# Designs tried in a protein design run: peptides against a protein of PDB entry 7RZF. Part 68

Target 1, 358 residues: chain A of PDB entry 7RZF
Amino acid sequence: PFQEEHLKQLYKIVPIKDIRNLYVTFPIPDLQKYYKSNPGHYLGHLIGHEGPGSLLSELKSKGWVNTLVGGQKEGARGFMFFIINVDLTEEGLLHVEDIILHMFQYIQKLRAEGPQEWVFQECKDLNAVAFRFKDKERPRGYTSKIAGILHYYPLEEVLTAEYLLEEFRPDLIEMVLDKLRPENVRVAIVSKSFEGKTDRTEEWYGTQYKQEAIPDEVIKKWQNADLNGKFKLPTKNEFIPTNFEILPLEKEATPYPALIKDTAMSKLWFKQDDKFFLPKACLNFEFFSPFAYVDPLHCNMAYLYLELLKDSLNEYAYAAELAGLSYDLQNTIYGMYLSVKGYNDKQPILLKKIIEKM
Target 2, 358 residues: chain A of PDB entry 7RZF as posed
Amino acid sequence: PFQEEHLKQLYKIVPIKDIRNLYVTFPIPDLQKYYKSNPGHYLGHLIGHEGPGSLLSELKSKGWVNTLVGGQKEGARGFMFFIINVDLTEEGLLHVEDIILHMFQYIQKLRAEGPQEWVFQELKDLNAVAFRFKDKERPRGYTSKIAGILHYYPLEEVLTAEYLLEEFRPDLIEMVLDKLRPENVRVAIVSKSFEGKTDRTEEWYGTQYKQEAIPDEVIKKWQNADLNGKFKLPTKNEFIPTNFEILPLEKEATPYPALIKDTAMSKLWFKQDDKFFLPKANLNFEFFSPFAYVDPLHSNMAYLYLELLKDSLNEYAYAAELAGLSYDLQNTIYGMYLSVKGYNDKQPILLKKIIEKM

## One batch from the design tools (peptide; aimed at target 1 L68 G71 I83)

Design b2_p23_8_s4 (made by RFdiffusion4, then SolubleMPNN; from b2_p23_8, 11 letters changed)
Fold by OpenDDE base, seed 4:
Structure b2_p23_8_s4 (fold): chain B 358 residues (1-358), chain A 23 residues (1-23)
Amino acid sequence: as target 1 above (358 residues)
Amino acid sequence: DFEKELHELATNGIDLGAKLPPF
C-alpha cells in the first residue's frame, strides 16, 4: 500500500503513443469482500456518468476533456485504488489543476447528497440485465477468466459475483468517499509534451517520467473545493428495461420480413425473432425525401441537420446505452435512416424522444 | 508495482474494472 510519502505526488509521463491522459488515483481499502454491495461500482457509475450535470458534461463544456472513466481498480490483496481517468484535449492539458478541482467539487456534491438507494437499485438492475442476457463468449477465454476469478469468489457465486448486486451499503459508499480526498491523491499526466523534460526512466519498460510533489497550496485549493451548482445527481434512467417477455412465435412466421402495412406514405416490414429469442428488437426507419440529395446545398443541410440532431440527443444517448439501447442516424441518398436497437420494452421511449427532437 | 503502473499508464493499458459489461 502507498505510504504518506507516496501521496500528493504528480507524475509526468511520456507515452509511447500520442495520447493525453490524466489519472487521478486514490488508495482505497480492499473492496473484494464487499462484491455484493460493490460501493466502488456505485461511485464509478456516478463519477463516470455522462448525463447532464455530470463531471464529464461540465469538463466537456469547457473543452478540456473528451472522455472520463471512474471506478475501482484491483491493487493487491488488502488494498485497491479508485481511479478517475480522463482523455485530455490540448487545452485540458493546460488546465489539469482545474480539472482536478472539478473532480473534487463533484465528489463534494456526492458527499452532500449522501448515498442514494435508487442509484444502487439502478446499478443492480443494469447488472442483472447484463448478466441475464450476456452474450456467448469464446469458450477458451471464458474458461480462463472463470478459472482466474475462482481465487476471489465462492464457487457457487463465481458466475454471478461480478454482476449481481444484493446489498445496499451506504456505510461502505461513505467509507470509499472518505478516501477520495486531496491528501490521498496521486496524479499522473501522460503526454508527449513531456518528452525531453523528464529526469527519470523506469527500469523495466524504459518509461520516461518526472516525479514532483504537488504543492501544498494546490492541495489546499482542492481541499476547499466548493459546491459547484452545475453538478447534479443523474436523473433516474427511464430506459432500464423491466419487461422481458418474449412473445410466442406466430404459426406462420416467415424466415424473412413480411410486408404487414402498405400505404401511400408508409410501408412496414416485420420479422419476428425465430433464432435468438431475446427481448430485443431492431427498429429501422428509412425516411424518403426528394430534397435530401437534390443538390450539394441540400445534401450539406441534411448532414448538418443530423449532426445537430445527434448533438441534441446526447443527453439521452448515454442513459439509453447504459440500459442496452442504441440508436443510429444517417444521411442516405434517399433521405434519412434511423435505427433503434436493444431491449424492446423501452425502445418506444427512446424513439419518442428522437422523434420529439426531430 | 510502480513499474507496472508506469507502463500501464504509458501504454493506456489501465483496465478500470468499471467497464460497462460489454453489451
Scores: peptide ipSAE 0.024, ipTM 0.627, DockQ to the pose 0.448
OpenDDE base, seeds 1, 2, 3, 5: peptide ipSAE 0.023, 0.021, 0.023, 0.023; ipTM 0.615, 0.586, 0.597, 0.615

## One batch from the design tools (peptide; aimed at target 1 H41 G44 E50 Y318)

Design b2_p24_1 (made by RFdiffusion4)
Pose (drawn by RFdiffusion4):
Structure b2_p24_1 (pose): chain A 358 residues (1-358), chain P 24 residues (1-24)
Amino acid sequence: as target 2 above (358 residues)
Amino acid sequence: SYELKTSTPIIKEIDEEYYEKFMD
């Protein structure tokens, strides 16, 4: 649907609720026919990746961006999109051309070195382990899902869809990586600062927007010279699991969690798993404080401190959330709250690091 | 219909309400 008359364009949209965002839209051909190599997932794993020396951490370091989501958007049949969607700070709206410039800097940093064998092997291993201990399904919604993808795949791999990968073909990685060029951009800015500046309006919904077609100054400023920032490839993962042993049932087996520790400092509830036999467990905690909801100031500093703790610890723990260990730490009325769940091997390192950062 | 496919977990969802209305 994107003919070349309406390419290289930058719209300005006025919202109702106060948000600020930047959408970068590329068009690409259909790659649902390529469901074995999956080049869109490869570029999605290399673009939207938090951690040391990556696209998001540098935009955090310049104070412009809270978070960004990579990957490819799939639309209808026979055509596909690719989106880099970002949200903005107060002075992140002043430097949009520089943000998109850094986006093409990281794309060119990934075009000078191209394919990687160990990233494909690592992602395939992760999907294989994440498929081997695939948990049970709720019978409603699961049959709708496997009837929702029954139209595309044959009868043998109706289940093993986007789980098992056979081959690493760098040609298709290079092909989809070539289609990401600044002659294929469509920038869209959402900001509430364009109240009285909009000429055009939408008939269906009634929203207002613009047409600031990007002059060639910034296009030929985008693709001209792009060496690097301080970017780097992600490093070897250490949260990949290795212990897949189901520990045996002990003498004192109980059907419900029993109180084992009862002190004036803490209490526990413990139950070995009897039904599922998956090498994974969930640990949860609820810390209490009478000072958490005393007045609005003390009920306000709690969200700020807990949010800055999540800010400063996502850079570390994104590899744990990517390997299958997810944590969550949010505030409650009474006190604060913690819940770490996932594979059975790497809970101590993650929970201990959470405490010592806390 | 539109569907977003990512291989990486999403830390925070970005609001697309007005961009989807614009693309309609």

Design b2_p24_1_s1 (made by RFdiffusion4, then SolubleMPNN; from b2_p24_1, 12 letters changed)
Fold by OpenDDE base, seed 3:
Structure b2_p24_1_s1 (fold): chain B 358 residues (1-358), chain A 24 residues (1-24)
Amino acid sequence: as target 1 above (358 residues)
Amino acid sequence: DFVLKTSTPISKKINEDEINKFLR
């Protein structure tokens, strides 16, 4: 475990690539034995959430952060880390202290709300879906992975242990939350802007870095993180599939899409899945407009429209993606293309939301 | 997004070598 001298440290790291990243790391107990409740996954789900009232949503609204990832990372035997990683904008690089303040405000919100069983249930359901419909992996890689995890899980559970949640453990969630404090923080900022401003070189890779103690005043600011009213728990994910029924293959099923509806305004092609037999569908819509590409103005307006539409759909996109749904919107020379893919059960909900925003 | 046990998003964005110093 890190000693006190290793805590409250700031590392300024010069990357080889032109990247800007912030890593906020907390040492946590080894959670491996709690895989059935997986409190680190619960916290990673909330901290890494991208919906309205999330940490990322607020930091993105300020123009400071592009992406956020939260979760547990394995350490050495007997300890782990909880890491919040963000991709920084150029502006965000100037506001690292404030970004971390917002992280602690969100963590404080999680403490104030307490552990939510419904959030655990969503994680459980999502993981169960992911397990049930897991894609085939390359045998060599899969065997090697399974051989590795046999050291951590019972033989009977080795296939399920990384996915299937069984126990809601609010006590363990609170225990991990109690480790996510400013006094336990390690911060790394990765940016080329530190080139020529470092005083140390890493022995193995030659990475240039500077190590500094985080000022006590900054730690105290983070300790006094108040409840930011912009932070909210996510809403229930309406896109989580519950029906996995696979319809029988039709006797007249064609290997190619068949025209099943032809009207003056629309053509509908259908192909049943004859190969995979998954409770998934691909909905593809091509919209035709004579105005979409008539001149440069209309072309740019159509482009801007789709960008605004995508932006307006961001609130649903993440929740849909978590539930194994995706959409894509593209401009075409004829108009626009929309695709909706994933589990068929909740596709109508996502499609309806897209069409209502259009 | 959140870190799944099987994915180290850190390694995708940064060379693991650049971060290993920070995690040691």
Scores: peptide ipSAE 0.016, ipTM 0.456, DockQ to the pose 0.204
OpenDDE base, seeds 1, 2, 4, 5: peptide ipSAE 0.006, 0.011, 0.009, 0.009; ipTM 0.414, 0.399, 0.467, 0.471; seed 5 fails the geometry check

Design b2_p24_1_s2 (made by RFdiffusion4, then SolubleMPNN; from b2_p24_1, 11 letters changed)
Fold by OpenDDE base, seed 1:
Structure b2_p24_1_s2 (fold): chain B 358 residues (1-358), chain A 24 residues (1-24)
Amino acid sequence: as target 1 above (358 residues)
Amino acid sequence: ELRLITSTPISREIDRDVYEKFLR
């Protein structure tokens, strides 16, 4: 594990690619034995959340961050890391200290709210769905993966251990939260802007970097992170499927879509799944408008409309995606295309939200 | 973005080509 001398360090790293990334890393105990409760996943779910009141939502609103990932990472035997990684904008690169302050404000919010059993239950349900309807993997890769995880899990649980949650352990969540403190932080900033400003070279890859101690004043600033009223726990995910019933294949099921509705205003084709037998559906809508592509102005207005519509749907997009639902909106030469895909149970909810915003 | 590393959305295998051919 990192000793105290390795904590509160800032690394400025020069990448080969033109990327801007921030890594905020905390050493944590080995949580492998707690896989049935997976407190690191719980925290990763919340810290990495993209909905209203999330860390990412606030950082995006400021134009500092494009994407955020939070979660546990395996270290060596006996310890792990919790890492918050963000893709920085050019402006965000100038506000790294404030970005990290917001991270600690969000963590403080999690401490203040305490562990939520309903959040754990959502994680449990999501993981159970992911396990139950897991796609087939390439046998070679899958076998190699399973062989690797046999070192960590009992044989009888080896297939389920990475997915199925069994126990809500608020004590373990709090234990991990107690490690997510400024005094335990390691910060790495990756940017080409550090080219020519580094004093060290990594031995194996030749990566240029500079190591600096984080000033005590900055650590104290992060330690005094107050509750930011903009941060809120996510709302319950309404898109989590609960019904997985597969309807029997119709006797007259055709290998091709059948026209089941034909009117002056709409045509509807239906194809029942005869191959996969999954509780999933693909809803595809083509909207026709004679005005959508009549001239460059109308075309651009139709484009702008869809971009604004997508933006207005962002609040639902993440929650839907977590639940295995997705949507796509595209301009066509004839009008607009909408696709809703995923578990059929909650597709009507997502579709309704989309149509209400249209 | 919790990239659930797990399931590539099956969305790639529904051959867009089959649906586009039927709508033309």
Scores: peptide ipSAE 0.007, ipTM 0.375, DockQ to the pose 0.029
OpenDDE base, seeds 2, 3, 4, 5: peptide ipSAE 0.009, 0.011, 0.014, 0.011; ipTM 0.372, 0.351, 0.376, 0.387; seeds 2, 3, 4, 5 fail the geometry check

Design b2_p24_1_s3 (made by RFdiffusion4, then SolubleMPNN; from b2_p24_1, 10 letters changed)
Fold by OpenDDE base, seed 5:
Structure b2_p24_1_s3 (fold): chain B 358 residues (1-358), chain A 24 residues (1-24)
Amino acid sequence: as target 1 above (358 residues)
Amino acid sequence: ELRLITSTPIVKEIDESEIEKFLA
């Protein structure tokens, strides 16, 4: 476990690859015994959220960050870490202090709003779906994984413990949030820009790094993080499936897609799933336009249109992905291709949103 | 042309193993 002397430290690390990453790490208590409530997952879900009003959305809007991951990580027995990791832009590398300030502003927003039972319920539902419709794993890998986690969970729960949430524990969420403070922070910045500016070498891998104490003025700045009005809790995820009914196989089910509608303006092929029997579907749409590829101007306009459409759909993409839905939009020489994949229950909602933006 | 194919989407598991190599 880290002692006080190991806190409020900044590490500047030289990578082998040309990458720019920021790791903000907080020591936290061992939460393993609380797997049924999983307060670290709750916080990771919110801090790592990519929707409107999220930490990532704001940091992207400033051009400082490309991606963000937040969550708990196992340490040794008796302690864990909560880590916020971001991929930095070149500009973001110059604004690390401000990025971390925004992290603490978001954490302060979470404190101000308090634990939300509806967010826990969404996490519970998502995890239950993930468990219920878990794909088959390779037996060797699966057995090894299960053998490993038997050290952490009761035998009767070993298959469910990583997925099934049972208890909303606001007290534990608040307890973890109380550890996410500037006085408890460890910061690592990974960039080639530190080459030739390091004074230490890691023993095992030879990684060059510099360790510095974070100035007290910077810690105090982060401690005084105000409520940033741009940060909001996510809205309820409308894409979480609730209906998992598998329709009976049609008597005349063909092994290939059958043409079920033929009109002057549209053809529709359908194939029922006769193999997997999962509450999932793939919707594929090919739009034909004689203008899409008639000349370079039209081709570029069609490309620009799709890029703008994708950008306009970004607000739904993350929520859909969390719920096991995805979409893809592509230009073709004939026009445009759209696919929607995932749990069939909420596909109409996503499809409607796509069509409304088109 | 609308093709409705009911198939299970592959959830890409983010391999957490790559993050472990840098934090060790």
Scores: peptide ipSAE 0.014, ipTM 0.388, DockQ to the pose 0.053
OpenDDE base, seeds 1, 2, 3, 4: peptide ipSAE 0.006, 0.000, 0.012, 0.006; ipTM 0.366, 0.351, 0.379, 0.354; seed 4 fails the geometry check

Design b2_p24_1_s4 (made by RFdiffusion4, then SolubleMPNN; from b2_p24_1, 11 letters changed)
Fold by OpenDDE base, seed 2:
Structure b2_p24_1_s4 (fold): chain B 358 residues (1-358), chain A 24 residues (1-24)
Amino acid sequence: as target 1 above (358 residues)
Amino acid sequence: ELRLITSTPISKEIDTSVYDKFLS
């Protein structure tokens, strides 16, 4: 485990690839034995959330970060790391201290709210769905993976241990959250902008880097992170499927879509799944407008409309994706195309939200 | 394979390849 002398360090690293990354790392206890509660996953879910009021949403709004990932990582024997990793914009590279401040503000928000059982339940449900409908993996890779994880999990649980949550442990969540403090931080910034500004070379790979102590003033600034009113816990994910019933095949099921509705205003084709037998559906809508492509002005208006519509739906996109739902919107020469795909149980909810925004 | 347990079921493998050497 890192000693105090290894904490509050900043590493400026020169990459081979043209990448800009920030790693904010916290040493944490070994959580392997707590895989049934997985407090690191709970925190990773919240810190890595992409919805409204999330850390990423705020950092993106400032133009500093493109992507964010939070979670636990294995360390050496007997300890782990919690890592928040972000892809930095060019502007974000200039605001690393402020980015990290926002991280601590979000962490402070998590402390203030305390562990939420409903969030744990959502994680549990999502993981259960992912496990239940997991795709077949390539045997070679799968076997190698299983062989590796046999060192960590009982044989009887080796297939489920990475997915199935069983116990809500607020005490462990709080314990991990208590380790996510400025005094325990290790920061690494990866950017080509540090080329020629480094004084050390890593022994194994020849990576050029500079190590600096983080100033006490900066640590204090992070320690005094207040509650930022822009940060909110996510809302409940209404798209998580709960019904996985597969309807029996109709006796007269055709191999092609059948026309089941024909009116002056709409035609509807339906095909039942006769191949996969999954609780999933694909809904495809084509909207026709004689004005969509009548002239360049209308064409551009239709395009702008769709872009605005997409933007207005961003609040649902992440939650839907987590729940195994997706949508697509496209302009056509005749109007607009909408597709909704995934677990059929909550598709009507997503569809309704899309239509309400239209 | 250091799998970051991310909120997205898509194991965004944090490419820690650059950083792993600093975690040792």
Scores: peptide ipSAE 0.028, ipTM 0.499, DockQ to the pose 0.403
OpenDDE base, seeds 1, 3, 4, 5: peptide ipSAE 0.008, 0.035, 0.027, 0.026; ipTM 0.370, 0.503, 0.509, 0.521; seeds 1, 3, 4, 5 fail the geometry check

Design b2_p24_2 (made by RFdiffusion4)
Pose (drawn by RFdiffusion4):
Structure b2_p24_2 (pose): chain A 358 residues (1-358), chain P 24 residues (1-24)
Amino acid sequence: as target 2 above (358 residues)
Amino acid sequence: PYDEIYERRYSELYNEFVENVIFS
């Protein structure tokens, strides 16, 4: 649907609720026919990746961006999209051309070195382990899912869809990586600061927007010279699991969690798993404090402190959320709350790091 | 996991009115 008359354009949209965002839209051909190599998931794993020396961490270091989501959007049949969607700070709206410039800097940093064998082997291993201990399904919604993807795949791999990968073909990685060029951009800015500046309006919904077609100054400023920032490739993962042993049932087997420790400091509830036999467990905690909800100031500093703890600890723990260990730490009325779940091998390192950062 | 993170973050940034303008 994107003919070249309406390419290289930058809209400005006025919302109703106060948000600020920047969408970067590329068009690409259909790659659902390539469901073995999956080049869109490779570029999505290399673009939208938090951690040391990556696209998001440098935009956090310049104070412009809270978070960004990579990957490719799939639309209808016979055509596909690719999106880099970002949200903005107060002075992140002043430097949009520099943000998209850094986006093409990281794209060119990934075009000078191109394919990687160990990233494909690592991602295939992760999908294979994440498929081997696939948990049980709720019977409603699961049959709708496997009837939702039954149109595309044959009868043998109706289940093993986007789980098992056979081959690493760098040609398609290079092909989809070439279609990401600044002659293929469509920038869209959402900000509430364009209240009285909009000429055009939407008939169907009634929203207002613009047409600021990007002059060629910034296009040929985008693709001209792009060496690097302080970017780097992600490093070797250490949260990949290795212990897949189901520990045996002990003498004191109980059907419900029993109180084992009862002190004036803490109490526990414990149950070995009897039904599922998956090498994974969930640990949860609820810390209490009478000072958490005393007045609005003390009920306000709790969200700020807990949020800054999540801010300063996502850079470390994204590899744990990517390997299958997910944690969550949010506030409650009474006190604060913690819940770490996932594979059975790397809970101590993650929970201990959470405490010592806490 | 990666698809779960993508859907979680994409849902925080999603806006139905903006999607209809962009893909109109």

Design b2_p24_2_s1 (made by RFdiffusion4, then SolubleMPNN; from b2_p24_2, 11 letters changed)
Fold by OpenDDE base, seed 4:
Structure b2_p24_2_s1 (fold): chain B 358 residues (1-358), chain A 24 residues (1-24)
Amino acid sequence: as target 1 above (358 residues)
Amino acid sequence: MLDELREKRMKKLYDERVERVIFS
């Protein structure tokens, strides 16, 4: 286990690639025995959320961070790490202390709100979907993976243990949150800007780094992280599929899309899936406007319109993605193209959201 | 976060060399 001398440390690391990353890590107890509740996954879901009021949304708005991932990682025997990893912008590299302050503000928000059973249920449902529709892995890789996890899970659960959540344990969520404190933090900043400014070399890879104690004043600033009113819990993900019924193949199913509606204003083609037999659909809409490409002004207006539309839909993009839905909007010389793909169950909801923003 | 999304995102940010420094 990490002793006090190992905590509140800052590592400045020189990468081989031109990357800028921040790792904020917390030693946590070994949570493997709690795989049925997986409190680290719950926290990772919230901390790593990308919707409105999320940590990432705020850090992006400031131009400091591009991407954020949160979650637990295996450590040595008897402990784990909770990690918040962000991709830093050049500006973000200058604001690492403030970025971490925002992380602690978000964590404080999670403490204030307390564990939410509905969030757990969403995680459970999402994991169930992911498990049910998991792509076929390469046999060799899969066998090796299974062999590895057999050490951790009962044989009867080995296939499901990583995915199936069964128990809401607010006590364990709170326990992990109590470990996500400034006094327990280990910070690593990865940047080429540290080249020539390091004094240590890692033994295995020869990675150059510098290790420093985080100043007590900085730790204190993080400890005094207030509630930031910009941070909010996610709203319920309305896109999570619940119906996975596959309709029987029609006897007269055509190998090609059939025209099923033909009107003055619209044509509709339909093709039933005859290959994959998944509860998924692809909806493609082509909109034709005589004004779309009539002159440069109209072209620019059409472009601007679509960019604004995309921006207005960003609030749904992450939730849809988590739920296995995607959409695409493109300008065409004739107008616009819309595609909605993924699980068919909640596609109408996403489509409605898109239309409401149009 | 779904494991697939996490894995995809983690793979982008994953640097074994960095991890060895942090977790050594």
Scores: peptide ipSAE 0.234, ipTM 0.809, DockQ to the pose 0.689; fails the geometry check
OpenDDE base, seeds 1, 2, 3, 5: peptide ipSAE 0.219, 0.212, 0.215, 0.221; ipTM 0.795, 0.798, 0.797, 0.796; seeds 1, 2, 3, 5 fail the geometry check

Design b2_p24_2_s2 (made by RFdiffusion4, then SolubleMPNN; from b2_p24_2, 13 letters changed)
Fold by OpenDDE base, seed 1:
Structure b2_p24_2_s2 (fold): chain B 358 residues (1-358), chain A 24 residues (1-24)
Amino acid sequence: as target 1 above (358 residues)
Amino acid sequence: MFDKLREEKLKKLYDEKVERVIFS
């Protein structure tokens, strides 16, 4: 366990690669025995959320952060870490204290709202989907992984334990949240800008770094993090599939797409899956406009339209991705191309959202 | 980003060298 002397520390680290990263880490108790509730996953889902009102959304709006990841990591025996990791912009590197303030504001929002059973249920459902439709891993790697986790889980649960959530434990969520405090923080900033400004070398890899105590005034600033009205819990993810029925292969199924509708305004081709037998579909739409490529002005207007459309759909992009849905929009010489891919169950919902923004 | 994507992105973002400094 980290002693008090290991807390409230700032590490400035020189990377080999030209990267700018911030790691905000918190020592937490060993949560392995709570794998059925996985409170660290719950918190990682919310802290690492990318939708409107998320921590990442706010930090991106300021131009400080590109990506954010939150979650637990194994430590030494008897403890773990909760980590918030962000990819910093050049501007973000100058605002690390404010970035961390926003992290604590978001954590404070989570405390104020309390544990949400519906969020746990979404995590449970997403993990169940991920487990059920997990791609085949390489047998050797998979066997080694299973062998490695056999000491953590009952034999009967070893295949499912990493995926299947069973118990909503608000008490454990609150317990972990209580560890996510400024007095328990370890901060690492990774940037080439620290080259020549370090005083320590890591023994094994020769990584150059500087270690400093975080000033008490900064800790106090983070401790006094108010509720920021920009932070909101995510909305319910409407794209999570619930129906996984696979329709029987039609007797007349062709190996090629068949034209099933032919009208003056539309042609529709269909091919049933005869290979994968997954509850997934690919919807591809080509829209034709006589105006799309008439002249440079119309071409540029079509590009601008598509960019605006993409921007208007950003609010759904993350939720769709989490649910195993994706969409793509492209300009063509004839007009526009739209693709919707993933689990078929909620594709109509995503497609409707796209059409409503068109 | 959800756990698997997190683990993969974390694995990509985490330089083992940096991790050793942070988690030592």
Scores: peptide ipSAE 0.158, ipTM 0.768, DockQ to the pose 0.603
OpenDDE base, seeds 2, 3, 4, 5: peptide ipSAE 0.141, 0.157, 0.151, 0.137; ipTM 0.765, 0.759, 0.770, 0.758; seed 4 fails the geometry check

